# Peptides against a protein of PDB entry 6TME, part 192

Target 1, 324 residues: chain A of PDB entry 6TME
Amino acid sequence: NRLKRAYIALQAWKKAFYSDPFNTAANWVGPDVCSYKGVFCAPALDDPSVLVVAGIDLNHADIAGYLPPELGLLTDVALFHVNSNRFCGVIPKSLSKLTLMYEFDVSNNRFVGPFPTVALSWPSLKFLDIRYNDFEGKLPPEIFDKDLDAIFLNNNRFESTIPETIGKSTASVVTFAHNKFSGCIPKTIGQMKNLNEIVFIGNNLSGCLPNEIGSLNNVTVFDASSNGFVGSLPSTLSGLANVEQMDFSYNKFTGFVTDNICKLPKLSNFTFSYNFFNGEAQSCVPGSSQEKQFDDTSNCLQNRPNQKSAKECLPVVSRPVDCS
Target 2, 324 residues: chain A of PDB entry 6TME as posed
Amino acid sequence: NRLKRAYIALQAWKKAFYSDPFNTAANWVGPDVCSYKGVFCAPALDDPSVLVVAGIDLNHADIFGYLPPELGLLTDVALFHVNSNRFCGVIPKSLSKLTLMYEFDVSNNRFVGPFPTVALSWPSLKFLDIRYNDFEGKLPPEIFDKDLDAIFLNNNRFESTIPETIGKSTASVVTFAHNKFSGCIPKTIGQMKNLNEIVFIGNNLSGCLPNEIGSLNNVTVFDASSNGFVGSLPSTLSGLANVEQMDFSYNKFTGFVTDNICKLPKLSNFTFSYNFFNGEAQSCVPGSSQEKQFDDTSNCLQNRPNQKSAKECLPVVSRPVDCS

## One batch from the design tools (peptide; made by RFdiffusion4, then SolubleMPNN)

Design b2_p20_6_s4 (from b2_p20_6, 11 letters changed)
Fold by OpenDDE base, seed 1:
Structure b2_p20_6_s4 (fold): chain B 324 residues (1-324), chain A 20 residues (1-20)
Amino acid sequence: as target 1 above (324 residues)
Amino acid sequence: SDFQKKLQQKREEFRKKRLS
């Protein structure tokens, strides 16, 4: 009996709670699991006459505890949303049995360990949110082989390079922000055909930006701020026909910021402050447009306010990195 | 179905979670 298995799983989970400030699991009593707060039942896909636990929503419950292996008994769950809790430990491997997993949100918790590779075992997964945890180590290249709509990885402890397989991703939103990723952005990034938003904020990324970024025609948000990028902005950025928000601030970029970038048709905000740019087109000057906002603060620009000193600029500007 | 409604709701939530 599927509901019986669900009962076992949910009771095991209740026992794994260290704290339930809102008494969310107070009604988690008895065999009628479909009445449990945060538990949603639906007809089984393989047999409409059978009622199964299809979803879990414990968002914002502030529950402290861990995920016990018995959760693997929830084999019919397609929606698992437990964000904004205080769950700790690792994601159980037993969740591999949840083959119908469609959306998995464990964001804003205290999970630790390596990337939860169990997520890779879910063939129908479309949404993965593991942000604001303490996941660490390398990002499995296989994550980008999955047909995900969104990949939220930000605010973790991931390190190493971004996998070359990123180009295979069909995700519209990918966040790498506030991790410890290093190395260059893979050239394969240009192959992300469905990409709308990508965020690299606050990593240890370096090197030159790949020219292939210009192939991201559907990107509306591109944020590479707070990294160690060097060289000039690729001229191919003129291809970002739909970019609205672009941020390259707090890097080590040099060279000239061109009209082709600043005149992008959908560009609303372009921040390139705190770099070593030594020139900008008139179209890039803050205040030059009513429709666009620019920030050129703390560069090596002539005749602009709030720029770096010559002493700071000269060593960097005089030795530009050749990205060719 | 109730499940479909929940799925749709979660999809909407997903859209709202972008860059949050």
Scores: peptide ipSAE 0.035, ipTM 0.759, DockQ to the pose 0.098
Fold by OpenDDE base, seed 5:
Structure b2_p20_6_s4 (fold): chain B 324 residues (1-324), chain A 20 residues (1-20)
Amino acid sequence: as target 1 above (324 residues)
Amino acid sequence: SDFQKKLQQKREEFRKKRLS
């Protein structure tokens, strides 16, 4: 039966633990898997009279180990949350059998290998959190074809460009931060109709920001700091009617920071420090507003404190990148 | 029911998830 399969899976997993400092699996004994700490049962969707393992929550258990292939026997699991552990290895392909997967959180572990493509096999997946691991390689374009509410990819080792399919994403939150992504932000970004928060912090992204960013009407957080972006800020950023937090710091931007950007109606924090901006509107000056916080540190601004030297500025400012 | 509660809890956690 289903619970027997779950028992096999969970016992295999317990065996795969190298360390369980909080003795989380201490009660993982016997056939009554529904009593196991971190295991949650519910009536099966196809047969309400049958009890099945529907969820796993081992968050913050600090368990060291790996995910054995027997976890594929947990075919009724819709919630799999095992963040903040020390699980290593790869995500088993056998998890493709978990066709009810709704939320998958393996964040803050020690997983390695390429993007876990098994996540793409889950038709009902809405939440994917694989941040703070050691996943590497290319991000599969298909990830953005899925109807996900959130995609957390930050703090991994992903490389290559951001797929153009990003525009197809229905996610409200997407994080790319602290990876090795390179290239330009795709112009299709403006098509992300449900986007509220997007974070590109600390990658190797470059080129000009696409004008299409201004089409992100629902975005409240836009952080592109610590990259290699060049050129001027798109004038279309004036269209970010709901942006509250905006960060372009630690790039190679040039040009003038306009009133239209700094006077965005919902803007609370706008950081554009550590660039090569050579001018800013009065509305962009730190302290100019009680409701908005600005940081213009380390640019090429005149009559402002803590700016770059002329020696640093001149070579860049005199050769502005044309993004047109 | 317990699952539903857990699901709701996780959904709430989802809403609170941000870059840490």
Scores: peptide ipSAE 0.034, ipTM 0.752, DockQ to the pose 0.095; fails the geometry check
Fold by OpenDDE base, seed 4:
Structure b2_p20_6_s4 (fold): chain B 324 residues (1-324), chain A 20 residues (1-20)
Amino acid sequence: as target 1 above (324 residues)
Amino acid sequence: SDFQKKLQQKREEFRKKRLS
């Protein structure tokens, strides 16, 4: 019965394919769905004697089509990986029936519409990858209430502010890059106790960086480049004991880049180019270390190459934003 | 099982998706 439902779902999906360049679904014929390419079966959790469809992997199949509502019949699926295809439309609400969903990867497709709120209904979800699509609108705050390990949101059309609930996230990796997020980074960010990598690249974020960033003791990658951040770098950044990659380039930062930041023990790359910094410690100078790489290009630094003109610097440097 | 292997592979893919 369960495999019969899966058959119905998979056949509906096959019918929803507009193009299958690699003939991935060529063998999707007959009731033996467990033999289908990209379909993986396993014993059911509630009855080990029953075989069920537990996983889908159609990664890199270049399939054009959409996800039909009949996919909701795949109630035993825990792994759903269909990245690097050309699927379009919206994520069906019927997927709420897939209560065992553990990893959901629909990245590198052509999905549209708002955030797929159906993902919020999956109680056991640990991995959410919806990057490189055309999802739009606001990010639901509830996403960070979930016990996710990874949240990939980059390269979409999300807008509005980053929810304050971000501090509740247990994710080790979160990407916001290349969206239309605006406003400030929430101060609650410092509460992300499991965070290793966070990327804000290429948004419309602004304001001062919250001091609470310095509480991210486990962060190894922090990239806030290509935004509208202002003010000085928080002194609390000295607390980033494990940061390896740090990028603040292409913002409107001012002030002095301190030794406490540039001498972070695990720092390998620190890019703070294309800002309005008016000073840097000797330890921040490119070439000052064999173990660290720095980029101070296009700031307001004296006696450094490739800096902004006095005319460009003076209006900004003379009116520093007070972040206190 | 094949499923377990797949799960392991997906875990590895997850690791590879890290930006660092």
Scores: peptide ipSAE 0.031, ipTM 0.744, DockQ to the pose 0.096
Fold by OpenDDE base, seed 3:
Structure b2_p20_6_s4 (fold): chain B 324 residues (1-324), chain A 20 residues (1-20)
Amino acid sequence: as target 1 above (324 residues)
Amino acid sequence: SDFQKKLQQKREEFRKKRLS
């Protein structure tokens, strides 16, 4: 019965293909769905004598089409990987029936519409990758209430502010890059106890960096480049004991880049170019260390190459934003 | 068995997954 439902779902999906250039679904014929290319079966959790469709892997198949509602019949699927295709439309709400969903990867497709809230209905979801699509609108705060290990949201059309609930996230990797997020980074960010990598690249974020960033003891990658951040770097950044890659380039930061930041013990690369910093410690100077790489290009630093003109610097440097 | 192998592989890939 379960395999029969799977057959109905998979045949409906095949009919929803506009193009299958690699003939991935060529063998999707007949009731033996477990033999279908990209379909993986396993014993059911509730009855080991029953074989069910537990996984889908159509990665890199370049299939054009959409996800039909009949996919909701695949109730035993725990792994759903269909990245690098040309699927369009929206994620069907019927997927709420897939209560065993563990990993959901629809990245690098042509999906549109709001955040797929159906992903929030999956109680066991650990991995969510929806990057490189055309999802739009607000990010639902509830996404960070889930016990996700990784959240990939980059290269979409998400707007509005980053939810305050971000501090509840247990994810090790979170990407916001290349969206349209605005506002400040929430102060609750410091509560992300398992965070290793966070990327804010290429948004419309603004304001001062919260001091609470310094509480991210496990972070190895922190990239806030290409935004509208202002003010000085928080002194609490000296607490980033494990940061290896740090990028604040292409913002509107001012003030002095301190020794406490540049001497971070695990720091390998620190890019703070294309800002309005008016001073830096000797430890921050590019070439000062063989173990660390720095980029101070296009700031307002004295006696350094490739800096902004006085004409560009003076209006900004003379009116520093006070983040206190 | 095949699924178990696939699941293990995906877990390993997940562990190594980074921004791309």
Scores: peptide ipSAE 0.032, ipTM 0.745, DockQ to the pose 0.096

Design b2_p20_7_s1 (from b2_p20_7, 11 letters changed)
Fold by OpenDDE base, seed 4:
Structure b2_p20_7_s1 (fold): chain B 324 residues (1-324), chain A 20 residues (1-20)
Amino acid sequence: as target 1 above (324 residues)
Amino acid sequence: SRDEKLEALVEKLKEEAAKS
């Protein structure tokens, strides 16, 4: 009996709670698991006459505890939302049995260990949110082979390079922000055909921006701020016909910020502050447009306020990195 | 703060993704 298995799983989970401040699991008593707070039942896909646990929603419950292996008995769960809790430990490998997993949100918890590779075993996964945890190590390249709509990885401890397989991703949204990713952005990024928003904020990324970024025709948000990028902005950025928000601040960029970038048709906010740009087109000057907001603070621009000193600029500007 | 801005952005993106 599927509900019996679910009962075993949910009771094991309740036992794994260290703290339940809102008494969310107070009614988790008895065999009627479909009445449990945060547990949602639906007709089974394979047999509509059978009721199964199809979803878990414990968002914002502030529950402290861990995920026991018995959760693998919830084989009919397609929606697993447990964000904004204090769950710790690792994601159980037994969750590989949840083959219907569609949305997995464990964000804002205290999970540790490597990337939860069990997520790779779910053939129907469309939404992955593991942000605001303590996941560490390298990102498995296989994550981008999955047909995900959204990948939220930000605010973790991921390190190493971004996999070249990123170009295979069908995701519209990907967040890498506030990790320890290093190396260059892969040139394959331009192959992300469905990409709308990508955020690299606050990593250890370096090198030149790949020209292939300009192939991201559907991108509306591109944020690469707070990294170690060098060289000039790619001229191909003029191809970002749909970009609305663009941020390159807090890097080591040099060169000239061109009209072709600042006049992008849908550009609303372009921040390129805290770099070593030595020139900008008039269209890039803050206040030059009523429709666009620019920030050129703390560069090496002439006749602009709040720029770096000549002493700071000269060593960098005089030795521009050639990205060609 | 930058973190607050990021959080707001991520939440917005999450909502957009959920609608797709």
Scores: peptide ipSAE 0.103, ipTM 0.777, DockQ to the pose 0.036
Fold by OpenDDE base, seed 3:
Structure b2_p20_7_s1 (fold): chain B 324 residues (1-324), chain A 20 residues (1-20)
Amino acid sequence: as target 1 above (324 residues)
Amino acid sequence: SRDEKLEALVEKLKEEAAKS
């Protein structure tokens, strides 16, 4: 009996709660699991006459506890949303039995350990949100082999390089922000055919931006701020026909910000502050357009306010990194 | 703050993704 298995799982989970401030699990009593708060039942896909637990929604419950291995008995769950809690420990490998998993949201918790590789075992997964946790180590390359629509990794402790397999991703949204990623952005990034939004904010990324970024025709948001990028902006950025929000601030970029970038047809906001740019086109000057907002603060620009001192600029500007 | 902006962006994107 599927509901009996669900009962065992949910009772084990209730027992794993250390704190339930809103008494969310107060009604988690008895065999009628479909009446449990945050538990949603639906007809089974293989037998419409059988009712199964298809979804969990415990978002914003502030529950402290852990995920017990018995959760692997919830084999019919397709939606698992437990964000904004205080769950700790690791994601149980027993969740590999949840082969119908479609949306997995464990964001804003206290999970630790390596990337939850169990997520890679789910063949139908489309949405993965593990942001605002303490996951650490390498990002497995296989994550981008998955047919995911969205990948939220921000605000964790992930290290090492971004996998070259990123180009295989079909995701429209990917967030890397506020991790410890290092190295260069892979050249394969230009192969992300469905990409609309990507954020790299606040990592240890370095090197030159790959020219292949210019191939991201569908990208509307590109934020690479607060990293260690060097060199000039790729001329191929003129190919970003749909970019609306672009941020390169707080890097070590040098060179000239060109008209071809600042005149992008859909560009609404372009921030390139806190770099070492030594020139900008007139179209890049803040206030030059009513339709576009620019920020050129704290660069090495002549005749612009709020720029770096010559002492700060000269050592960097005189030794530009050649990205060719 | 940058964190607030990012959070707002992520939430917006999450909502959009959920509608698809």
Scores: peptide ipSAE 0.135, ipTM 0.787, DockQ to the pose 0.038
Fold by OpenDDE base, seed 1:
Structure b2_p20_7_s1 (fold): chain B 324 residues (1-324), chain A 20 residues (1-20)
Amino acid sequence: as target 1 above (324 residues)
Amino acid sequence: SRDEKLEALVEKLKEEAAKS
């Protein structure tokens, strides 16, 4: 009996709660698991006459505890949403039995350890949110081989380089922000055919931006701020026909910010402050457009306010990095 | 703050992704 297995799993989970401030699991009593708060039942896909636990939603419950291995008995769960809790420990490997997993949201918890590789075992996974945890180590390249629609990795402790397999990703949104990623953005990034939004904020990324970024025709948000990028902005950025929000602030970029970037047709906000740009086109000047907002603060621009001193600029500007 | 901007962006993107 599938519901019996679910009962065992849910009771084990209740026992794994250290604190339940809102008494979310107060009604988790008895065999009728479908009446449990945050538990959602639906007809089984293989037998519509059988009721199964298809979803868990414990978002914002502030529950402290861990995920016990018995959760692997919830084999019919397709939606697992437990964000904004205080769950700790690791994601159980037993969750590999949840072969119907479609959306997995464990964001804003206290999970630790390496990337939860069990997520890679789910053949139907489309949504992965593990942001705001303490996951660490390398990002497995295989994550981008999956047919995910969204990948939220931000605010963790991930290290190493971004896998070259990123180009294989079918995701529309990927967040890398506030990790410890290093190295260059892979040139394969231009192959992300479905990408709409990508965020690299607050990592240790470096090197030149790959020209292949300009191939991201569907991108609406591109934020690479607060990294160590160098060189000039690629001229191929003129290919970002749908970009609305672009941020390159707090890097070490040099060179000239061109018209072909600032005149992008859907560009609404372009921030390139806190770099070492030594020139900008008139179209890039803040206030030059009513439809576009620019920020050129703290660069090496002549005749602009709030720029770096010559003393700060000269050492960097005089040694431009050639990205060609 | 940058963090606030990021959070707002991520939440927006999450909502959009969920609708697709």
Scores: peptide ipSAE 0.160, ipTM 0.801, DockQ to the pose 0.037; fails the geometry check
Fold by OpenDDE base, seed 5:
Structure b2_p20_7_s1 (fold): chain B 324 residues (1-324), chain A 20 residues (1-20)
Amino acid sequence: as target 1 above (324 residues)
Amino acid sequence: SRDEKLEALVEKLKEEAAKS
């Protein structure tokens, strides 16, 4: 019965293909769905004597089409990998029936519409990759209430603020890059106990960086470049004992880049170019260390090359934002 | 591996940001 349902689903999906350049679905004929290219079967968790479709892998197939609602019949699927295709439309709500979903990768497609809230219905989801699509609107706060290991949202059309619930996330990696997120980074960010990598690149984020960033002891990558952040760098950043890559470039930061930040023990690359910093410690100067790379280009630093003019600096530096 | 994909993604994002 389960394989019959899978057959119906897969045949409906094949029918929903507009183009299959590599003939990936050419062998999708007949009832033996376990022989289909990109379809993987395993014994059912509830009955080991029953064979079920447990995974789909159509990565890099360049398939054009859409996801039909009949995919909801694939109730035993735990792995759904269809990245680097040309699938369009929305993620079907019928996928809520896939209660075993563990890894969901629809990245590098042409999906549209709001955040696929059906992903929130999967109790066992650990990996969510929806990057490089055309998803839009608000990010639902509930995404961070889920026990996810990785959340990839980059290169979409998401708007609104970052939810305060971010602090509840157990994810090691979160990408917000290349969206339209606005507002401040929530202070709750410091509560992300498992965070290793977070990127905010190329959004409309603003305000002061929260002091609580310094509580992210396990962070190795922190990139907040290409936003509208203001004020000075939090002194609490000295607490980032494991940070290796840090980027604050292309913002509106002011103040002094301190020795405590530039001497972070694991820091290998620190970019703070294209801001309005008016001073830096000697340890922050490019070339001061053989082990660390710094970029201080296009700030308001004295006696440094490639800085902004006094005319550009004065209006901003003379009116520093107080983040206290 | 998942970790390799994550690392590759972060590097790619950084490169893209640098070009913009």
Scores: peptide ipSAE 0.030, ipTM 0.663, DockQ to the pose 0.035

